# Peptides against a protein of PDB entry 5D63: the designs that were tried, part 24

Target 1, 292 residues: chain A of PDB entry 5D63
Amino acid sequence: SLRRGIYHIENAGVPSAIDLKDGSSSDGTPIVGWQFTPDTINWHQLWLAEPIPNVADTFTLCNLFSGTYMDLYNGSSEAGTAVNGWQGTAFTTNPHQLWTIKKSSDGTSYKIQNYGSKTFVDLVNGDSSDGAKIAGWTGTWDEGNPHQKWYFNRMSVSSAEAQAAIARNPHIHGTYRGYILDGEYLVLPNATFTQIWKDSGLPGSKWREQIYDCDDFAIAMKAAVGKWGADSWKANGFAIFCGVMLGVNKAGDAAHAYNFTLTKDHADIVFFEPQNGGYLNDIGYDSYMAFY

## One batch from the design tools (peptide; aimed at target 1 C214 D215 A257 Y288)

Design b2_p14_8_s4 (made by RFdiffusion4, then SolubleMPNN; from b2_p14_8, 7 letters changed)
Fold by OpenDDE base, seed 4:
Structure b2_p14_8_s4 (fold): chain B 292 residues (1-292), chain A 14 residues (1-14)
Amino acid sequence: as target 1 above (292 residues)
Amino acid sequence: SKMEEKFNAFLASQ
């Protein structure tokens, strides 16, 4: 079954993603096919899938940017019915905004069926152009039509997944204690993470003994990421991944505070030095404490 | 822990 999380949803037939046009929060904003750039944030194309309790394989899909929900217009079962962004709530009972998402017959892609109408999210005519119509359309679960098949690329991790990534890292001290602050985390591309770092002013900040040293840099970075998240996205129920670690060196005579994020595949952590913006697999310290 | 407190004291140098 599809896990709760943030997804970039890409058509199985053409290089097009499900896009909320202009990221608008207005009711009735078209959801369309649009090109995307790999390894970027793809702002209007991220969807938080929230599973509905006690309804198998059924979700709401909240656009991360607009905070509105994927909505089948009037819940109509007619082929060609518009799929739009519309105000809603994560656990709505409105069948216009409930989507059953299960694997297609190919075992890799998913189909997205409206719970009420039983029609499927369809990239009309498989049109790869920007702004191509996405609509409800008749179909079956076992059809191979790529117009109705979608890859769900997970862009977030659960706290458990992050915890697991940390646990398998070789630079963790035997006394390590982690503190989980949120449940689901959008994982940023390094380029975005770096841009936040640049925009924070940290590159120009001067190290000063005690008054502005490693812990200040590390906390400032986390604060910058948090604010960036709050300012960038209208959806709720997730955080932006940026960890803080305290570590001790091998000799046990020096400690450091630093940041960390997750690798592209979400399987590992990478350390980030907020004093210089560097990414390192080995920062020279073993972490005895983290919060993220 | 006492160890953690000791390590925290070293943060001042980094």
Scores: peptide ipSAE 0.043, ipTM 0.680, DockQ to the pose 0.087
OpenDDE base, seeds 1, 2, 3, 5: peptide ipSAE 0.038, 0.036, 0.025, 0.034; ipTM 0.683, 0.685, 0.688, 0.680

## One batch from the design tools (peptide; aimed at target 1 D213)

Design b2_p15_1 (made by RFdiffusion4)
Pose (drawn by RFdiffusion4):
Structure b2_p15_1 (pose): chain A 292 residues (1-292), chain P 15 residues (1-15)
Amino acid sequence: as target 1 above (292 residues)
Amino acid sequence: SALITATKTLRTDFV
């Protein structure tokens, strides 16, 4: 089963993503195929998949930017029916906004079926052009037609996954305790994590004994990332990944506060120095506490 | 803030 999370959904035949046109929140805004840039935030192309209780392999798909939902127009089973963004809720009983998502016959990509109509999300004619129509269409679960096959590229981690990445890190103190704050996190590319640091004013902050020292920088960065999350996205039910760690050196005589993020493959953590914007695999300290 | 005070105390007391 597809896990709850945030996905960039890519057509298996051509490198077009599912894109809510212009990120518009208007009811009826077309969902179309569009090109994308890897290792960036693709602002209109991120979808929060919320599992429906007791309804196997069925979800709502909420655009992260607009807060609106993937909706099959009037639930029609006619091939060519429009797939648009529409107002809704995470656990709606409106079948126009319910999607059964299971693996295709290639075992890697998925097919997306409307729960009400039993039709599939289809990149019409496999068109790779920006703005190509995506519609509901007749189809089967097992066929190879790439127009109806989609890679769900996971862009978020659960708290259990973040905990696992931290636990595998070699720079964790024997007394380490972690404090988990949310359940699902959007993992940022370093380019975006850095842009938030720049925009927070931290690059210009001066170190001052106790009144603006390492703890202050680290907490400020976490707060800046939290503000960015709420100010940038309209969908609810996730958080942005940015951790704070306290650590001690090998000699046991100096401590430091700093931030951390995740690698692209989501398996490992990488340390971030908020005093200078650097990313480090070894910051010189073993973490004895983290909150994220 | 209370959080900053708490983290400074923890960091100082630890070493």

Design b2_p15_1_s1 (made by RFdiffusion4, then SolubleMPNN; from b2_p15_1, 12 letters changed)
Fold by OpenDDE base, seed 2:
Structure b2_p15_1_s1 (fold): chain B 292 residues (1-292), chain A 15 residues (1-15)
Amino acid sequence: as target 1 above (292 residues)
Amino acid sequence: SSLLKRLREERDSRI
């Protein structure tokens, strides 16, 4: 079954993603097919899937940028019915905004069925052009039509997944204690993470004994990421991944505060030095405390 | 933890 999380949703037939046009929060904004750039933030193409309690395989899909929800216009079962962004809530009972999402017959892609109409999200004619119509269309779960098959690329991690990534890292001290601050985290590409670091002013910040040292740099980076998240996205119910660690060296005679993020595959952590903007697999310290 | 306190103090003093 599909897990709660943030997804980039890509058509199985053509290199097109489900896009909220212009990221607009207006009711009735078209959801369309649009090209995407791998390994980047595709701003209008990220969707938070929230599972509906006690309704098997059924979700709302919130656009991360606009904070609006995927909506089948008037809940119509007619083929070609528009799919739009519309105001809503994560746990709505409105069947226009409830989507049953299950594996297709190929076992890798998903189909997205409107809960009420039983029609499927369809990239009309498999059109790969920017702005191509996405609509509700008749179909079945076992059909092989790629117009109705979608890859769900996970762009976030749960707190449990983050915890697991930390736990398997070799640079964790035996006394380690981790503190989880949120439930779901958007994982940024390093380029975006670095840009936030640059924009924070940290590259020009002067290290000063105790008054502005390693912990201040590390916390300032986390604060900058938090602010960036708040300023960039209208959806709620997730955070931007940026951890803070305290670590001790192997000799036990030096300690440091630093940041960390997740690797592209979300399986591992990578350390980030906020004093110089460097990414390291080994920062020279074993973490005895983290919060993220 | 006394150990953690010492480690924090070391961090504060060095970096």
Scores: peptide ipSAE 0.034, ipTM 0.693, DockQ to the pose 0.157
OpenDDE base, seeds 1, 3, 4, 5: peptide ipSAE 0.024, 0.032, 0.032, 0.032; ipTM 0.684, 0.711, 0.738, 0.692

Design b2_p15_1_s2 (made by RFdiffusion4, then SolubleMPNN; from b2_p15_1, 9 letters changed)
Fold by OpenDDE base, seed 5:
Structure b2_p15_1_s2 (fold): chain B 292 residues (1-292), chain A 15 residues (1-15)
Amino acid sequence: as target 1 above (292 residues)
Amino acid sequence: SALLEALRAARRSAV
């Protein structure tokens, strides 16, 4: 079954993603097919899938940018019914905004069925052009039509997955204690993470003994990421991944505070030095504490 | 350990 998380939803037939046009929060904003750039933040193309309790395989889909929800216009079962962004809530009972999401017959892609109408999210005619219509369309779960098949590229991790990634890292001290601050985390590409670092002013910040040293840099980076998240996204129920670690060197005679994020495959962590913006697989310290 | 605690307390002066 599909896990709660943030997804980039890509058509199985053409290189097009489910896009909320202009990221607009207005009711009735068209959801359309649009090109995307791999390994980047596709701002209008990220969807938080929230599972509905006690309703098997059924979700709301909240656009991260707009905070609005995928909505089948009037819940109509007519082929060609518009799919739009519309105001809503994560646990709505409105069948226009409830989507049953299960694996297609190919076992890799998903189909997205409206709970009420039983029609499927369809990239009309498989049109790969920017702004191509996405609509509700008649179909079946076993049908192989690529217009109705979607890859769900997971863009987030749960706190448990993050914890597991940390646990796999060789640079963790035996005294390590981790503190989880949130439940689900959007994982940023390094380029975006670096841009946040640059925009924070940290590259121009001067190291000063005690008053503005490693912990201040590391906390400032986390704060910058948090603020970036709040300023960038209207959806709730997730955080932006940015960890803080305290570590000790192998000799046991030096300590450091630094950041970390997750690798692209979400399986590992990579260390980030907020004093210089560097990414390292080995920062020279073993972490005895983290919060993220 | 006492050493680790001391190190933690002095962390800010280290780097």
Scores: peptide ipSAE 0.076, ipTM 0.724, DockQ to the pose 0.135
OpenDDE base, seeds 1, 2, 3, 4: peptide ipSAE 0.072, 0.074, 0.072, 0.073; ipTM 0.748, 0.708, 0.720, 0.707; seed 2 fails the geometry check

Design b2_p15_1_s3 (made by RFdiffusion4, then SolubleMPNN; from b2_p15_1, 9 letters changed)
Fold by OpenDDE base, seed 5:
Structure b2_p15_1_s3 (fold): chain B 292 residues (1-292), chain A 15 residues (1-15)
Amino acid sequence: as target 1 above (292 residues)
Amino acid sequence: SALLEELRRLRDERV
């Protein structure tokens, strides 16, 4: 079954993603097909899938940018019915905003069925152009029509997945204690992470003994990412991944505070030095404490 | 523990 998380939803037939036009929060904003750039934040194309308790394989889909929800207009079962952004709540009972999401017959892609109408989210005519119509359309779960098949590219990790990634890293001290701050984390590409670092002013910040040293840099980075998240996204129920670690070197005669994020495949962590903006697989310290 | 105390000392001397 599909896990709770943030997804980039890509058509199985053409290089087009489900896009909320202009990221607008207005009711009735068209959801359309749009091109995307891999390994970047596709701002209007990220969807938080929230599973509905006691309703198998059924979710709301909240656009991260707008905070509005995928909505089948009037819940109509007519082929060609508009799919729009509309105000809602994560655990709504409105069948216009409830989507049953299960694997397609190919075992890799998903189909997105409206709970009420039983029609499917359809990239009309498989049109790959920006702004192409996405609509509810008749279909069946076993059909192979790529217009109704979607890859769910997971853009977030659960706290458990983050914890597992940390546990796999060889630079963890035997005394390690981790403190989880949130439940689900959007994982940023390094380019975005670096841009936040640059915009924070940290590149121009001066290291000063005790008064503004490693812990201040690391916490400032965490704060900058948090602020970026709050300023960038209208949806709730997730955080932006940026960890803080305290570590000790192998000799046991020096300690450091630094950041970390997850690799692109979410399987590993990579260390980030907020004093110079560097990404390292080995920062020279073993972490005995992290919060993220 | 002795280790925890050492780690705390190191924290006071973080770079």
Scores: peptide ipSAE 0.102, ipTM 0.726, DockQ to the pose 0.160
OpenDDE base, seeds 1, 2, 3, 4: peptide ipSAE 0.099, 0.100, 0.026, 0.087; ipTM 0.720, 0.723, 0.675, 0.732

Design b2_p15_1_s4 (made by RFdiffusion4, then SolubleMPNN; from b2_p15_1, 10 letters changed)
Fold by OpenDDE base, seed 1:
Structure b2_p15_1_s4 (fold): chain B 292 residues (1-292), chain A 15 residues (1-15)
Amino acid sequence: as target 1 above (292 residues)
Amino acid sequence: SELLEELRRLRDEVV
């Protein structure tokens, strides 16, 4: 079953993703096929899938950028019915905004069925052009039509997955205590993470004994990421991944504060030094405390 | 598994 999370949703037939046109929050904004760039944010193409309690395989899909929801216009079962962004809530009872998402017959891609109409999200004619129509269309779960098959590329991790990544890292102290601040985290590409770091002013910040030292840098980076998240996305119910660690060296006579994020495959953590913007697999310290 | 035991040892607290 599909997990709660943030997804980039890509057509199985052509290199096109589900895109909310211009990221607009206006009711009735078209959802369209659009090109994407791998390993980038793809701003208008991220969707938070929120599972509906006690309704099997059924979700709302909130556009991260606009904060609006995928909506089948008037809930119509007619082929060619527009799929748009529309105001809503994560746990709505409006069947226009409820989507049953299950594996297709190929076992890799998913199909997205409107809960009410039982029609499927369709990239009309498999059109790979920017702005191509996405509509509700008749179909069945077992059909092989790639117009209605979608890869769900997971762009986020749960707190449990982050915890697992930390747990398998060799640079964790025996006294480690971790504190989880949120439930789901958008994981940024390093390029984006670095850009936030640059924009924060930290590259030009001066280390000063106690008054602005390692902990200030690490906390400032986390604050910068938090601010970036708040300013960039209108959806709620997720955070941007940026951890803070306190660590001790092997000799036990020095401590350091630093950041960490997740690797591209979300399986491991990588340390980030906010004083110089470096990514390291070994920062020279074992973490005895983290919050993220 | 080794990973499961490690997860138990390194359990993080939800804040």
Scores: peptide ipSAE 0.192, ipTM 0.698, DockQ to the pose 0.034
OpenDDE base, seeds 2, 3, 4, 5: peptide ipSAE 0.158, 0.038, 0.027, 0.165; ipTM 0.718, 0.561, 0.684, 0.676

Design b2_p15_2 (made by RFdiffusion4)
Pose (drawn by RFdiffusion4):
Structure b2_p15_2 (pose): chain A 292 residues (1-292), chain P 15 residues (1-15)
Amino acid sequence: as target 1 above (292 residues)
Amino acid sequence: ADATKALRAAMLASL
């Protein structure tokens, strides 16, 4: 089963993503195929998949930017029916916004079926051009047609996954305790994490004994990332990944506060120095506390 | 921030 999370959904035949046109919140805004840039935030192309209770392999798909849902127009089973963004809720009983998502016959990509119509999300004619129509279409679960096959590229981690990445890190103090704050996190590319640091004003902040020292920088960065999340996205039910750690050096005589993020493959953590914007695999301290 | 400063100080004192 596809896990709850945030996905960039890429057509298996051509490198087009499912894109809510112009990120518009208007009801009926077309969902289209569009090119994308890896290792960036693709602002109109991120979808929060919310599992439906007791309805196997069925989800709502909420555009992260607009807060609107993937909706099969009037639930029609006619091939060519429009797939648009529409107002809705995470656990709706409206079948126009319910999607059964299971692996295709290639075992890697998925097919997306409307719960009501039993038709599939289809990149019409496999068109790779920006703005190509995506529609509901007749189809089968097992066929190889790439027009109806989609890679769900996971862009978020659960709290359990973040905890696992931290636990595998070699720079964790024996007294380490972590404090988990949310359940599902959008993992940022370093380019975006850095842009938030720049936009927070922290690059210009001066170190001052106690009144604006390492703790202040680290907490400020976490707060800046939290603000960015709420100000940038309209969908609810996730958080942005940015951790704070306190650590001690090998000699046991100096402590430091700093931030951390995750690697692209989501398996490991990387430390971030908020005083200078640097990313480090070893910051010179072993973490004895973290909150994220 | 003050709470984290206290934690850092407490940790160093314990070591």

Design b2_p15_2_s1 (made by RFdiffusion4, then SolubleMPNN; from b2_p15_2, 9 letters changed)
Fold by OpenDDE base, seed 2:
Structure b2_p15_2_s1 (fold): chain B 292 residues (1-292), chain A 15 residues (1-15)
Amino acid sequence: as target 1 above (292 residues)
Amino acid sequence: SAELRELRRERLASL
């Protein structure tokens, strides 16, 4: 079954993603097909899937940018019914905003069925053009129509997944204690992570003994990422991944504070040195404490 | 160890 998380949702037939037009928070904003750039933040094309308790395979889909929800207009079962962004809540009972999401017959893609109407989210005519209509359309779970098949590319990690990634890393001290601050984390591309670092002013910050040393740099980076998240996204219920670690060197005669993020595949962590903006697989320290 | 804990507090590295 689909896990709670942030997804980029791509059509199985053409290189088009589910896009909230202009990222607008207005009720009735069209959801459309739109081109995307792999390995980048596609700002209007990220959706937080929240599973509905006690309703199998059923979710709300919140647009990360606008904070509005995928909505089948009037819940109509008519083929061609518009799918729009609309105000809502994560655990709504409004069937216009409830979507049953299960694997298609191909075992890789998903189909998105409106809970009430039983129609499916359809890229009309498989149109790959920007702004192409996405609508509710009649269908079945077992048919192979690519207009109604979608890849759910996970763009976030749960706290458990982050914890597992840390646990797999060889640069963790035997005394390690981790503290989880949030439940779900959007994982940024390194380019975006670096840009946040640049914009924070840290590249121009001077290391000063104790008064502004490694811990200040590391905490400032985390704060900058947090602020960027708050300023960039209107949806709630997730954080931006940026960890802080305290580590000790192999000799046990030096300690350091640094950041870390996740690799592209979310399976591993990579260390980030906030004093110089460097990414390292080995920062020269073993972490005895992290919070993220 | 207690020694390690003290080190952790007082000897944070610079680059």
Scores: peptide ipSAE 0.054, ipTM 0.696, DockQ to the pose 0.161
OpenDDE base, seeds 1, 3, 4, 5: peptide ipSAE 0.033, 0.034, 0.035, 0.037; ipTM 0.680, 0.679, 0.681, 0.702

Design b2_p15_2_s2 (made by RFdiffusion4, then SolubleMPNN; from b2_p15_2, 10 letters changed)
Fold by OpenDDE base, seed 2:
Structure b2_p15_2_s2 (fold): chain B 292 residues (1-292), chain A 15 residues (1-15)
Amino acid sequence: as target 1 above (292 residues)
Amino acid sequence: SQLLRELRRQKLAEL
């Protein structure tokens, strides 16, 4: 079954993603097919899937940028019915905004069925052009039509997944204690993470004994990421991944505070030095405490 | 550990 999380949703037939046009929060904003750039933030193409309690395989889909929800216009079962962004809530009872999402017959892609109409999200004619119509269309779960098959690329991690990634890292002290601050985290590409670091002013910040040292740099980076998240996205119910660690060296005679993020595959952590913007697989310290 | 608590204080001076 599909897990709660943030997804980039790509058509199985053509290189097109589900896009909220212009990221607009207006009711009735078209959801369309649009090209995407791999390994980047595709701003209008990220969707938070929230599972509905006690309704098997059924979700709302919130656009991360606009904070609006995927909506089948008037809940109509007619083929060609528009799919739009519309105001809503994560646990709505409005069947226009409830989507049953299950594996297709190929076992890798998903189909997205409107809960009420039983029609499927369809990239009309498999059109790969920017702005191509996405609509509700008749179909079945076992059909092989790629117009109605979608890859759900996970762009976030749960707190449990983050915890697991930390736990398997070799640079964790035996006394390690982790503190989880949120439930779901958007994982940024390093380029975006670095840009936030640059924009924070940290590259020009002066290290000063105790008054502005390693812990201040590390916390300032986390604060900058938090602010960036708040300023960039209208959806709620997730955070931007940026951890803070305290570590001790192998000799046990020096300590440091630093940041960390997740690798592209979300399986591992990578350390980030906020004093110089460097990414390291080994920062020279074993973490005895983290919060993220 | 006591050592880690001490190192936390030292951290403020080290890096």
Scores: peptide ipSAE 0.038, ipTM 0.685, DockQ to the pose 0.202
OpenDDE base, seeds 1, 3, 4, 5: peptide ipSAE 0.025, 0.035, 0.032, 0.033; ipTM 0.686, 0.676, 0.700, 0.660; seed 5 fails the geometry check

Design b2_p15_2_s3 (made by RFdiffusion4, then SolubleMPNN; from b2_p15_2, 11 letters changed)
Fold by OpenDDE base, seed 1:
Structure b2_p15_2_s3 (fold): chain B 292 residues (1-292), chain A 15 residues (1-15)
Amino acid sequence: as target 1 above (292 residues)
Amino acid sequence: SEELRRLKQEVLESL
């Protein structure tokens, strides 16, 4: 089954993603097909899928940017019914905002069925143009129509997945203790992570003995990412991945504080030096503590 | 080991 997480949802037939038009939080804002750029943050095209307890394969879909929810207008079963953003809550009972999401017959893509109407989210006519209509449309689970098939590209990791990525890294000390601060993390492309670092002022910050040294840089980076998250997204229930580590060198006579994030495939961590903005597979220290 | 923990603590205090 589909895991809780943040997804970029791409049509199986054409290079178009499910987009909340202009990222607007207004009720009734159209959800449309729109082009996207791989390996970037597609701001209006990220959706938090929250599974509904005790309702199999059923979710709400919250737009990260607007904080509004995918909504089938009036819950109508008529083909061509608009799918819009609308105010809601993660665990709503409103069937207009409940979506059953399961694998299509091809075993790779998903179909998105409205819980109430039993119609499917459809890129009307497979139109690849920006602003193309997305609507509820009649269909079946076994149909091969690519207008109703969607790839769910996971853009986040659970705390457990992050923990696993850390655990398999060779630069973890035997005394390592990790502290998980959140449950689900949006993983940023390095370019975005770097931009946050630049915007924080850290590139121009002066290292000063004890009063503003490695731990201050590392914590400042995490704070900057946190603030960026709060300022950028209206949805709740997730964090932006940015870890802080404390490490000791092989000789055991020097320690360092630094950051880390996840690789593109989410399988590994990469170290980030907030004093120079560098990404490293080996920062020269073995981590004995992390919080993220 | 206890020795390693002590060393780690001493190094940590230098951060």
Scores: peptide ipSAE 0.067, ipTM 0.722, DockQ to the pose 0.132
OpenDDE base, seeds 2, 3, 4, 5: peptide ipSAE 0.056, 0.061, 0.025, 0.059; ipTM 0.716, 0.724, 0.627, 0.723; seeds 2, 3 fail the geometry check

Design b2_p15_2_s4 (made by RFdiffusion4, then SolubleMPNN; from b2_p15_2, 7 letters changed)
Fold by OpenDDE base, seed 3:
Structure b2_p15_2_s4 (fold): chain B 292 residues (1-292), chain A 15 residues (1-15)
Amino acid sequence: as target 1 above (292 residues)
Amino acid sequence: SSALRELRAARLAAL
């Protein structure tokens, strides 16, 4: 079953992703096929999948940027019915905005079926051009048509997945305690994480004994990421991943505060030094506390 | 354990 999370949804036949046109929050904004750049934030192409309680394999899909939901126009079962962004809520009962998402017959891609109409999200004619029509279309779960098959590239982690990534890192102290602040986290590319760091003013900040030292840098970075998240996205129900750690060195005679994020595959953590913007696999300290 | 906690508080401010 598909897990709750943020996904980049890519067509199985052509290099096109499900895109909300101009990221507009207006009701009736077209959802279209659009090109994407791997390993970047594709701003209008991120979707929060929220599972509906007690309805198997059924979700709402909230556009992260606009905060609007994928909506089949009038819930029509006619082939070619428009799929648009529309105002909604995560746990709506409106069948126009309920999507059953299950594996296709190939076992790797998914199909997206409207709960009410039983039609499928279709990249019309498999058109790879920017702005290509996405519509509800007749189909079956076992049909091999790539126009209706989608890869769900997970762009977020649950708190449990983040906890697991921390737990397997070799630079964790035996006295470690972690504090989880949220349930689901968008994981940023390093380039975006670095840009937030640059825009925060931290590169020009001066280390000063006690008054502005390692803990101030680490907390300022987390605050900058939090503000960036609030300013960038209209959807709710997720956070931006940026951790704070306190660590002690092997000799036990020095302590440090620093940040961390997740690697591209979400399996490991990488340390970030907010005093210089460096990424390290080993920062020279073992963490005894983290919050994220 | 107590000594480590005291060290953490003292040494965090040094970096």
Scores: peptide ipSAE 0.034, ipTM 0.667, DockQ to the pose 0.170
OpenDDE base, seeds 1, 2, 4, 5: peptide ipSAE 0.032, 0.033, 0.032, 0.032; ipTM 0.673, 0.673, 0.711, 0.673; seed 4 fails the geometry check

